# Designs tried in a protein design run: peptides against a protein of PDB entry 3VZA. Part 8

Target 1, 98 residues: chain A of PDB entry 3VZA
Amino acid sequence: RVERLCKSKELFEERLGLEIRRIHNEQLQFIFRHIDHKDPDKPYMFTLSINEQGDYEVTSCTPPLDCISEFQLKVRETNNFSAFIANIRKAFTALSFK
Target 2, 62 residues: chain B of PDB entry 3VZA
Amino acid sequence: AAYVTQLYYKISRIDWDYEVEPARIKGIHYGPDIAQPINMDSSHHSRCFISDYLWSLVPTAW

## One batch from the design tools (peptide; aimed at target 2 Y9 K10 D15 Y30)

Design b1_p11_2 (made by RFdiffusion4)
Pose (drawn by RFdiffusion4):
Structure b1_p11_2 (pose): chain A 98 residues (1-98), chain B 62 residues (1-62), chain P 11 residues (1-11)
Amino acid sequence: as target 1 above (98 residues)
Amino acid sequence: as target 2 above (62 residues)
Amino acid sequence: KLEEWDAVPVF
């Protein structure tokens, strides 16, 4: 029951290396690990809210990505949240080689 | 708890097989077209490869 | 199933 739900969350966290945290001020924090193969536990994170207009809003990005504002505009336009997350991860992987 | 796992599905389109040994990464990836099985031995791969591989299943086209 | 997944709110 609830055990299955916790198990599913852990499998996703470990396998995708992605954790999701509900934090203060109506935000979710997405933390990617397993990005830098030389340091698998190092986190790359961004925070997101749904603003008063009902739009996706990235409220912070650590470390910064220069393309995340473009991604915000794209996710608003297409409503493709899956691609938004996937493109943010690709950007953090690339950043790690800069 | 259910709401976060539902969002993982929305993001990755993966449904895990919960009835397997911990060393097996087993599940199905869904998409516009036919669903694809996943059955990997976690002992054969680094954590980073597993994550990178699984994420490569997620389309990046907008 | 895919439609149900697309309808999942982020929050």

Design b1_p11_2_s1 (made by RFdiffusion4, then SolubleMPNN; from b1_p11_2, 4 letters changed)
Fold by OpenDDE base, seed 4:
Structure b1_p11_2_s1 (fold): chain B 98 residues (1-98), chain C 62 residues (1-62), chain A 11 residues (1-11)
Amino acid sequence: as target 1 above (98 residues)
Amino acid sequence: as target 2 above (62 residues)
Amino acid sequence: KLAEWDSVPIN
C-alpha cells in the first residue's frame, strides 16, 4: 500500500500539475504548475488554513487573485472544496494570459 | 501519503489505473452524474495540455 | 471535512 500511495502522489502531482504541502502554523500550501504553456514550471500558489471559527481562510495567494476572497466565501457556504480548487486554477490560468 | 492521496481524490475525483505502462494515462473520473474513462498516450501531448484536459473534467459549479 | 493531518481538514 505504501508503494501504491507513493506512486499515486507522484502521478497526481505530475498529471494535475498540483503539489500539496503541509507548512507551518497548520496550513496547507497548494502549488500549481503547468498553467503557463510558455513556462510550464512557473508556480502559482496559495496557502490555506482553518481559522478559530473553523472556516477556510486563504492566508496567501501568489500571484494575487482579485476573485480569491469571493471563492473563500463560496467554499465556506458550499463546502465544495473541489470547485474551490478548480476555480482557483481556472483563475490562475486566466491570469497567465495577462 | 494516504491523506494527500485522499485530498487529490476529493479534489479531482480521479482514480488512476496503476497497472498500465508509464506512458499511458489511464483512469476514471467520477462526475456527479457520469463516470468517464481517461485514456491518453502521454507521448502525444504536452504536460500543460494533459493538466488542462484533466482539470477540464472537474466541475466548477459551486 | 477530512482531518487526518494536523493541518487544515478538507471536506
Scores: peptide ipSAE 0.110, ipTM 0.939, DockQ to the pose 0.153
OpenDDE base, seeds 1, 2, 3, 5: peptide ipSAE 0.101, 0.107, 0.077, 0.073; ipTM 0.938, 0.938, 0.937, 0.936; seed 2 fails the geometry check

Design b1_p11_2_s2 (made by RFdiffusion4, then SolubleMPNN; from b1_p11_2, 3 letters changed)
Fold by OpenDDE base, seed 4:
Structure b1_p11_2_s2 (fold): chain B 98 residues (1-98), chain C 62 residues (1-62), chain A 11 residues (1-11)
Amino acid sequence: as target 1 above (98 residues)
Amino acid sequence: as target 2 above (62 residues)
Amino acid sequence: KLEEWDSVPIN
């Protein structure tokens, strides 16, 4: 049902503080909010594509994360996309305390 | 066809209860071994706390 | 509104 799907998207965006956008060149943009408790609307984001080899590739990360290259390697090895996204959020959270 | 809600589920493994009042955050998290209910009163928590809590349900082990 | 995408990079 279309109405249910629309509501679902809104609930996920608000409750997880995660917005997902399809952007140019067949990329996905992941925008995290609710990371910094002092500034809940501050965005933490990265973009993701599948390269010509069929592998996940992070094309941008703002703010930058030292661990993002390692996470890209890990998700290619494990295909655990859930852990990939969760670990990025964890890293952004840690960054917000610095 | 792929939908964003499918992506949210694959990321979080959460299924919301859409029948409850807006202030109630109710659903089920489907972990690798066991399903765990979610049932929160959103009026008792900040947006950041709610998000942190829900993300804490998602395993980070590769 | 919910977008329909041709593919999602998830296995």
Scores: peptide ipSAE 0.093, ipTM 0.938, DockQ to the pose 0.117
OpenDDE base, seeds 1, 2, 3, 5: peptide ipSAE 0.094, 0.082, 0.084, 0.092; ipTM 0.938, 0.937, 0.938, 0.938; seeds 1, 2 fail the geometry check

Design b1_p11_2_s3 (made by RFdiffusion4, then SolubleMPNN; from b1_p11_2, 3 letters changed; failed a check: a repeat of another design)
Amino acid sequence: LLEEWDAVPIN

Design b1_p11_2_s4 (made by RFdiffusion4, then SolubleMPNN; from b1_p11_2 with V10I F11N)
Fold by OpenDDE base, seed 4:
Structure b1_p11_2_s4 (fold): chain B 98 residues (1-98), chain C 62 residues (1-62), chain A 11 residues (1-11)
Amino acid sequence: as target 1 above (98 residues)
Amino acid sequence: as target 2 above (62 residues)
Amino acid sequence: KLEEWDAVPIN
């Protein structure tokens, strides 16, 4: 099972171009790659925590996204975490064309 | 532990086939209504194309 | 290796 889990993680990281890290203060860091086709290893990342009220809170976003505050609101309303992450990647992708 | 892989599944709804050749990207995407097979030859595509394709399977509707 | 952690809960 451990071997399968390790392989699974590696496959997701490579195929989705998404790395997920646990960082200090009980936060998650999401690192997207494979966004810019001209620079596939360029990272696009954000960090997420649960605030004292129990709500999702984006604590950083690099590069910054104009829509990130709206997405934070949407995920709090819908609890659709999948759409939250997918929309952020979509926004990073759009940003890479600027 | 299983937490990170659970997170990947909750995000992507993809289940990989772990028994195929490394160059074969095979699995199942479980959409809200239907399940769709994934079956790609990674040697025929760039890393960015593969990622873009897989993410295109994930609904963005809230 | 994959470490055990309970970070941000998601639905």
Scores: peptide ipSAE 0.130, ipTM 0.941, DockQ to the pose 0.112
OpenDDE base, seeds 1, 2, 3, 5: peptide ipSAE 0.116, 0.114, 0.096, 0.099; ipTM 0.941, 0.940, 0.939, 0.939

Design b1_p11_3 (made by RFdiffusion4)
Pose (drawn by RFdiffusion4):
Structure b1_p11_3 (pose): chain A 98 residues (1-98), chain B 62 residues (1-62), chain P 11 residues (1-11)
Amino acid sequence: as target 1 above (98 residues)
Amino acid sequence: as target 2 above (62 residues)
Amino acid sequence: EEEYKQEILEE
């Protein structure tokens, strides 16, 4: 029941290396791990809210990505949240080789 | 708890097989077209490869 | 729950 839900969350967290946290001021924090193969536990994170217009809004990105504003505009236009998350992870992987 | 796991599905389109040994990464990936099985031995791979591989199943086209 | 998954696939 609830055990299954917790198990599902842990499987996703471990397997995708992605944790989602509900934090202060109506935000969700997405934390990617398993990005740098030399340091698998190092986190890359961004925070997101749905603003008063009902739009996706990235409120911070640590470390910064120069393309995340473009991604914000794209996710607003297409409503493709899956691609938005996938492209942010690709950007953090690339940043790790810079 | 249900809402976060539902969002993981929205993001990855993966549904896990919850009835397998912990060492097996088993599930199905869904998409526009036919669903694809996943059945990997976690002992054969690094955590990073597993994550990178699973994420490669997620389309990046907008 | 299956209804929710179907709705996501229709997006």

Design b1_p11_3_s1 (made by RFdiffusion4, then SolubleMPNN; from b1_p11_3, 7 letters changed)
Fold by OpenDDE base, seed 1:
Structure b1_p11_3_s1 (fold): chain B 98 residues (1-98), chain C 62 residues (1-62), chain A 11 residues (1-11)
Amino acid sequence: as target 1 above (98 residues)
Amino acid sequence: as target 2 above (62 residues)
Amino acid sequence: WKKFKEEVLKE
């Protein structure tokens, strides 16, 4: 099982171009790659925590996204975490076109 | 690793086939209404294309 | 952190 879990993580990281890290202060860092076809290894990232109210809170976003605050609101309303992450990637993709 | 893989599934709704050769991207995407097979030859596509394709399977509707 | 994980995966 351990071997499969390790392989699973590697497959997701490579195929989705998404790395998920645990960072300080009980946060998750989401790092997207494979966004810019001209620079596939360029990272697009954001960090996420649960605030004192128990709500999802984006604590950083690099590069900045104008829509991130709206997405934060939407995920709090819908609890659709999948759509939240997917929409952020979509926004990063749009940003990569400059 | 268990938690992160669970999170990946929560996000993508993809379950990989771990018994295939590395050059084969095979799995199942579990959409809201239908399960869709994934079966790609990775040698035929760029990493960016593969990622874009897989993410295209994930609904963005809230 | 456990609470955070549970919150993220609660759906």
Scores: peptide ipSAE 0.110, ipTM 0.934, DockQ to the pose 0.101
OpenDDE base, seeds 2, 3, 4, 5: peptide ipSAE 0.106, 0.103, 0.104, 0.126; ipTM 0.932, 0.933, 0.932, 0.934; seed 5 fails the geometry check

Design b1_p11_3_s2 (made by RFdiffusion4, then SolubleMPNN; from b1_p11_3, 4 letters changed)
Fold by OpenDDE base, seed 4:
Structure b1_p11_3_s2 (fold): chain B 98 residues (1-98), chain C 62 residues (1-62), chain A 11 residues (1-11)
Amino acid sequence: as target 1 above (98 residues)
Amino acid sequence: as target 2 above (62 residues)
Amino acid sequence: WEEFKQEVLAE
C-alpha cells in the first residue's frame, strides 16, 4: 500500500508539524514546524546519528538547546525515543517564547 | 516510506483513520495506560493548535 | 543505516 504509506507520511508531517529526513553520513534530520504560533513555518531542527558505541548522538541543533545534552543522556539511559523527541519539541516551544 | 511511518508511530503512538475526509483529524492514540480516540475538525483549529494538542498526548516522562 | 534503523525502531 504505497499510497497509504505516502498519505500517512503527509498526515504526520502536517498534523505533528514534524518532518523527518535522511541526510548524509547516515543521519536523521528532524524538522519541527508549528512551534511559533506567530510564525508557524519557522523551522526548529536537530540531527541525530548512532555513534561508534551504538548510542544516540545529536550532531546538530538549530536553534541550540541548553538541555539537548541532558536529553541525549536520558535517551541513552532509558531508550525512550518518544519522550526524547517530545521533550525536544517542548524545549523548542519554550525557546520560541523567549 | 514504511520506515518513516513506523518512526512516526514510535514517536507519537498515533494511528490515523485514513477513511475520513481531509478536514477530519481522526485516529487513535495508544498511551501507556489506555488508548484514546482522536477526532477533530481541522477547520476549527489552527495548524499550531492541532500540533500542540497532538504532541500534548505524547508523554514526556523518561 | 540498517543498524541505525533497527536501533531507532527497536524498543
Scores: peptide ipSAE 0.157, ipTM 0.937, DockQ to the pose 0.103
OpenDDE base, seeds 1, 2, 3, 5: peptide ipSAE 0.140, 0.155, 0.132, 0.145; ipTM 0.935, 0.937, 0.935, 0.935; seed 2 fails the geometry check

Design b1_p11_3_s3 (made by RFdiffusion4, then SolubleMPNN; from b1_p11_3, 3 letters changed)
Fold by OpenDDE base, seed 1:
Structure b1_p11_3_s3 (fold): chain B 98 residues (1-98), chain C 62 residues (1-62), chain A 11 residues (1-11)
Amino acid sequence: as target 1 above (98 residues)
Amino acid sequence: as target 2 above (62 residues)
Amino acid sequence: WEEWKQEILAE
């Protein structure tokens, strides 16, 4: 099972271009690659925590996204975590076109 | 890394087929209404195209 | 962290 889990993580990281890391202060870091077709290894990232109220909170976003506050509101309203992550990637993609 | 794979599934709704050759991207995307098979030859596509395609399967509607 | 993880997965 451990071997399968390791392989699964590797497949997701490569195929989705998404790395998920545990970082300090009980946060998750989401690192997107494969965003810019001209620079596939360029990282686009944000960090996420659960605040004292139990709500998702974006603690950083690099590069910054104007829409991140709206997405944070939407995920709190809908609890649609999948759409939350997907929309952030979509926004990063749009940003890469400048 | 059990929880991280669970998180990947929560995000993508993709379940990979682990018994295929490395160059084959095979799995199932479980959409809200229908399950869609994934079956790609990775040698025919760029990494960016593959990622964009897979993410296109994930609904962005809230 | 375990509680945090469960919170994420439960949402």
Scores: peptide ipSAE 0.189, ipTM 0.936, DockQ to the pose 0.102
OpenDDE base, seeds 2, 3, 4, 5: peptide ipSAE 0.169, 0.182, 0.154, 0.176; ipTM 0.935, 0.936, 0.933, 0.934; seeds 2, 5 fail the geometry check

Design b1_p11_3_s4 (made by RFdiffusion4, then SolubleMPNN; from b1_p11_3, 4 letters changed)
Fold by OpenDDE base, seed 4:
Structure b1_p11_3_s4 (fold): chain B 98 residues (1-98), chain C 62 residues (1-62), chain A 11 residues (1-11)
Amino acid sequence: as target 1 above (98 residues)
Amino acid sequence: as target 2 above (62 residues)
Amino acid sequence: WEEWKKEILAE
């Protein structure tokens, strides 16, 4: 049901603190919140596309992560999208501790 | 909504129980080897704690 | 998954 799908999306957004949006040029924007316990609404985000070769490509990352290029390589190698997103969140979390 | 919901599942491997009250965070996490229930009282935890806990269920091994 | 990727990223 459409109603359940909408509810599901809202539950995921709130509980995971992750919002996913389609943006221009066929990209996905991933917005993490609930990262900084002192500022739960502070967004940590990155954008993702599929390039002409069909590979995942991170097109932006705010704040920047030193490890993002390595993660892009890893997800291309393993196709483990779950680990990709989880590792990015983990990296943002580490960054929030300064 | 269907595609984004599918994406959330692909990322988290969580399936929510939609028949419970809003204050109850109930569902199932499907790990690589086993499926485990999620059952939390959201009123007892901060938003950040809840998110951190749920994300802790998601393996980071490539 | 390949078809899904194209679908989710489509404008």
Scores: peptide ipSAE 0.126, ipTM 0.932, DockQ to the pose 0.066
OpenDDE base, seeds 1, 2, 3, 5: peptide ipSAE 0.124, 0.124, 0.117, 0.119; ipTM 0.932, 0.932, 0.931, 0.931

Design b1_p11_4 (made by RFdiffusion4)
Pose (drawn by RFdiffusion4):
Structure b1_p11_4 (pose): chain A 98 residues (1-98), chain B 62 residues (1-62), chain P 11 residues (1-11)
Amino acid sequence: as target 1 above (98 residues)
Amino acid sequence: as target 2 above (62 residues)
Amino acid sequence: RAELLEYLDSL
């Protein structure tokens, strides 16, 4: 029951290396691990809210990505949240080799 | 708890097989077209490869 | 289970 839900969350966290936290001020924090193969536990994170217009809004990005504003515009236009998350992870992987 | 796991599905389109040994990464990836099985031995791979591989199943086209 | 997945895909 609830055990299955917790198990599912843990499997996603460990396997995707992605954690989702509900934090202050109506925000969710997405934390990617398993990005730098030399340091698998190092986090890359961004925070997101749904603003008063009902739009996706990235409220911070640590470390910064220069393309995340473009991604915000694209996710608003297409409503493709899956691609938005996938492109942010690709950007953090690339940033790690800069 | 259910709402976060539902979002993981929306993001990854993966449904896990919860009835297998912990060492097996088993599930199905869904998409526009036919669903694809996943059955990997976690002992054969690094955590990073597993994550990178699983994420490669997620389309990046907008 | 299948119904839940179809519901989520409809959103």

Design b1_p11_4_s1 (made by RFdiffusion4, then SolubleMPNN; from b1_p11_4, 3 letters changed)
Fold by OpenDDE base, seed 1:
Structure b1_p11_4_s1 (fold): chain B 98 residues (1-98), chain C 62 residues (1-62), chain A 11 residues (1-11)
Amino acid sequence: as target 1 above (98 residues)
Amino acid sequence: as target 2 above (62 residues)
Amino acid sequence: RKELLEKLDSE
């Protein structure tokens, strides 16, 4: 089971180009790669926590996204976490086309 | 580790086939409609294309 | 305050 779980994580990381890390203060770090086809290893990342009110809160975003505050509002309203992550990746992709 | 893999599923709704050769990207995407199979030869695509394609399966509607 | 992992797991 442990071996299967490890393989699963590796497959997701490589195929989605998404690494998920637990970091200090009960936060999750999401690191996207494979965004820029000319620089596939360039990371695009954000960190997420739960605030005192119990709501999702983006604590950092690198590079910054103008739309991140709106997405934070949307995920709080809809609880659609999948769409939240997907939209962030879409925004990072758009940003890569400078 | 179990939680991380479950989180990946929560995000992507993809379940991989773990018994195929490494070059084969095979699985099932469980979208809001009918489930669709994934079956790609990774040797025919770039890493970026593969990721873009898989993410295209994930609905962005809130 | 709810832990992030708990919130994600509950959805």
Scores: peptide ipSAE 0.365, ipTM 0.948, DockQ to the pose 0.272
OpenDDE base, seeds 2, 3, 4, 5: peptide ipSAE 0.335, 0.354, 0.362, 0.365; ipTM 0.947, 0.948, 0.948, 0.947

Design b1_p11_4_s2 (made by RFdiffusion4, then SolubleMPNN; from b1_p11_4, 5 letters changed)
Fold by OpenDDE base, seed 4:
Structure b1_p11_4_s2 (fold): chain B 98 residues (1-98), chain C 62 residues (1-62), chain A 11 residues (1-11)
Amino acid sequence: as target 1 above (98 residues)
Amino acid sequence: as target 2 above (62 residues)
Amino acid sequence: RLAELERLDSE
């Protein structure tokens, strides 16, 4: 099972271009790559925590996204975490064309 | 860890086929209504194209 | 609070 889990993680990281890390202060860091076709290894990232109210909170976003606050609101309202992450990637992709 | 792979599934709804050759990207995407097979030859595509394609399977509707 | 993030997988 451990070997399968390790392989699964590696496949997701490579194929989705998404790395997920546990970092200090009880946060998750999401690192997107494969966004810029001209620079596939360029990272686009954000960090996420659960605040004192129990709500999802984006604690950082690099590069910054104008829409990130709205997405935070939407995920709190809908609890659609999949759409939350997918929309952030979509926004990073759009930003890479600027 | 297990929770990380579970999170990947929660995000992507993709289940990989772990028995195929490394160059074959094979799995199933479980959409809200239907399941769709994934079957790609990675040697025919860039890393960015592959990622873009897979993410295109993930609904962005809230 | 990290546990709350990890529990996202349980849904």
Scores: peptide ipSAE 0.190, ipTM 0.939, DockQ to the pose 0.280
OpenDDE base, seeds 1, 2, 3, 5: peptide ipSAE 0.149, 0.150, 0.164, 0.185; ipTM 0.937, 0.937, 0.938, 0.938

Design b1_p11_4_s3 (made by RFdiffusion4, then SolubleMPNN; from b1_p11_4, 6 letters changed)
Fold by OpenDDE base, seed 4:
Structure b1_p11_4_s3 (fold): chain B 98 residues (1-98), chain C 62 residues (1-62), chain A 11 residues (1-11)
Amino acid sequence: as target 1 above (98 residues)
Amino acid sequence: as target 2 above (62 residues)
Amino acid sequence: REALLAELDAE
């Protein structure tokens, strides 16, 4: 099972181009790659925490997204975490064309 | 890595087939109404195309 | 194990 879990993580990282890291101060860092077809290794990332009220909170976003605050509101309202992450990736993709 | 793989499933709703060769991307995407198979030859596509395709399976409606 | 990851996965 341990070997499968390790393999699973590697498959997700490569195929989705999404790395998830635990970082300081009880945060998760989400690193998207494979966004820019001309520079597949260029990272697009944001960090996420659970605040004292128990709500999702985006603590950083690089490059910055104008829509990130709205997405934070939406995920708090809907609790649709999948759509939250997918919309962020979609926004990063759109940004890469500007 | 149990928790992170659970998180990947929570995000993508994809379950991989771990019994195939590395060049074959096989799995199942579990959508809200229907499950559909994933079956790609990675040697025929760029990394970006593969990722874009897989993410296209994930609904963005809130 | 990891509190934040567990919380995110549990939500």
Scores: peptide ipSAE 0.149, ipTM 0.939, DockQ to the pose 0.290
OpenDDE base, seeds 1, 2, 3, 5: peptide ipSAE 0.143, 0.143, 0.140, 0.148; ipTM 0.939, 0.940, 0.939, 0.939

Design b1_p11_4_s4 (made by RFdiffusion4, then SolubleMPNN; from b1_p11_4, 7 letters changed)
Fold by OpenDDE base, seed 4:
Structure b1_p11_4_s4 (fold): chain B 98 residues (1-98), chain C 62 residues (1-62), chain A 11 residues (1-11)
Amino acid sequence: as target 1 above (98 residues)
Amino acid sequence: as target 2 above (62 residues)
Amino acid sequence: RQARLAALDAE
């Protein structure tokens, strides 16, 4: 089971180009790669926590996204975490072409 | 690792086939209505193409 | 901490 879990994580990291880290202060760090086809290893990152009110809160975003506040509102309203992450990746992708 | 892998499934709704050769990207994406197979030869595609394709399977509608 | 992080993975 442990070996399977390790392999699963590695496959997701490589295939989705998404690394997920549990970091200090009860946060998750999401690191996207494979965004810029000219620089596949360039990272696009954001961190997420649950605030004192129990709501999703984006605590950092690098590079910054104008739409991140709207996405935070949407995920609080819909609780659609999958769409939240996918939309952030889509936004990073769009940013890489600017 | 269990928490993180569960999170990957929550995000992507992909279940990999772990019994195939490393170059074969095989699994199932579980969409809201239907499930569809994933079956790619990674040696035929760039890393960015593969990731873009897999993410294209994930709905962005809220 | 673990409880708060687990909320991110909750359905």
Scores: peptide ipSAE 0.131, ipTM 0.940, DockQ to the pose 0.278
OpenDDE base, seeds 1, 2, 3, 5: peptide ipSAE 0.124, 0.125, 0.119, 0.132; ipTM 0.939, 0.940, 0.939, 0.939; seed 5 fails the geometry check

Design b1_p11_5 (made by RFdiffusion4)
Pose (drawn by RFdiffusion4):
Structure b1_p11_5 (pose): chain A 98 residues (1-98), chain B 62 residues (1-62), chain P 11 residues (1-11)
Amino acid sequence: as target 1 above (98 residues)
Amino acid sequence: as target 2 above (62 residues)
Amino acid sequence: SFEKLFEPVAK
């Protein structure tokens, strides 16, 4: 029951290397791990809120990505949250080789 | 707890097989077109490969 | 607050 839900969360966290936290001020923090193969536990994170207009808003990005504002505009336009998350991970992977 | 796992599905379109040994990464990936099985041996791969591979299943087109 | 994020998607 609830065991299955916790198990599902853990499988996703471990397998995708993605953790989601609900943090202060109406925000969710997305933490990617398993990005740098030389340091699999190193996190790359961004935070997101739904603003008063009901729009996606990236409120911080650590480390910064120069393309995340473009991604914010795209996710607002297309409502494609899946692609938004996938493109942010691709950007962190690339940043790790810079 | 249910709301976060639902979002993982929205993000990855993966449904896990919860009835397998921990060493098996088993599930189905869904998309516009026919669903695809996943059945990997976690012991054969690094954690990073597993994550990179699974994420490669997620389309990046907007 | 997060209904847009937690919107369900069918299989």

Design b1_p11_5_s1 (made by RFdiffusion4, then SolubleMPNN; from b1_p11_5 with S1P A10P)
Fold by OpenDDE base, seed 2:
Structure b1_p11_5_s1 (fold): chain B 98 residues (1-98), chain C 62 residues (1-62), chain A 11 residues (1-11)
Amino acid sequence: as target 1 above (98 residues)
Amino acid sequence: as target 2 above (62 residues)
Amino acid sequence: PFEKLFEPVPK
């Protein structure tokens, strides 16, 4: 199973172009690649924590997204984490077209 | 490892087929109403296309 | 800390 789990992680990273990292201060870093077809390795990322109230909190977003605060609100309201991540990727994609 | 794998599933709702050759992207996407098979040859597509396609399976409705 | 992520989705 350990081998399967490692393989699974690698497949998701490559196929979704999404890397997930645990970083300092109990945060998760989400790194999107494969966003810009002209520069597939260019990273688009945000960090996430759970605040003292138990709510999702975006602690950074690079490049910045105008919609990130709204998405944070929406995920708190709906608890739809899948849509949260997907919408962020959609927003990054739109941003890549400049 | 289990933690991150669970998170990927929570996000994508995809379960991969781990018994196929590396060039074959095969799995199942579990949508809210229907389970849809994934079966594509990675050699026929760019990395960006593959990612875009897979993400297109993920609903963005809140 | 991210146990919330693994709770059942209220759908």
Scores: peptide ipSAE 0.195, ipTM 0.941, DockQ to the pose 0.427
OpenDDE base, seeds 1, 3, 4, 5: peptide ipSAE 0.181, 0.167, 0.192, 0.181; ipTM 0.938, 0.938, 0.940, 0.938

Design b1_p11_5_s2 (made by RFdiffusion4, then SolubleMPNN; from b1_p11_5 with E3S A10P)
Fold by OpenDDE base, seed 5:
Structure b1_p11_5_s2 (fold): chain B 98 residues (1-98), chain C 62 residues (1-62), chain A 11 residues (1-11)
Amino acid sequence: as target 1 above (98 residues)
Amino acid sequence: as target 2 above (62 residues)
Amino acid sequence: SFSKLFEPVPK
């Protein structure tokens, strides 16, 4: 099972171009790659925590997204974490066409 | 850790087929209405295309 | 803190 879990993580990282890390102060870091087709290894990332109220809180976003605050509100309202992550990736993709 | 693979499933709704050759991207995407098979030859596509395609399977409606 | 994200998906 351990081998399967390790393989699963690696497959997701490569195929989705998404790395997930646990970082200090009980945060998750989401690192997107494969966004810019001209620079596939360029990272687009954000960090997420759970605040004192138990709500999702974006603690950083690089590069910055003007829509990130709205997405944070939406995920708090809907609890649709999948759509939250997918919309962030969509926004990063749009930003790469600057 | 198990938590990260669970998180990937929460995000993507994809289950991989782990018993195929490395170049084969095979699995199932579980959408809200239907389950759709994934079956690609990775050697025929760029990394960015593969990622874009897989993410296109994930609904963005809140 | 992220316990709700790590819960199994209901079948």
Scores: peptide ipSAE 0.230, ipTM 0.941, DockQ to the pose 0.691
OpenDDE base, seeds 1, 2, 3, 4: peptide ipSAE 0.216, 0.227, 0.209, 0.230; ipTM 0.941, 0.943, 0.941, 0.943

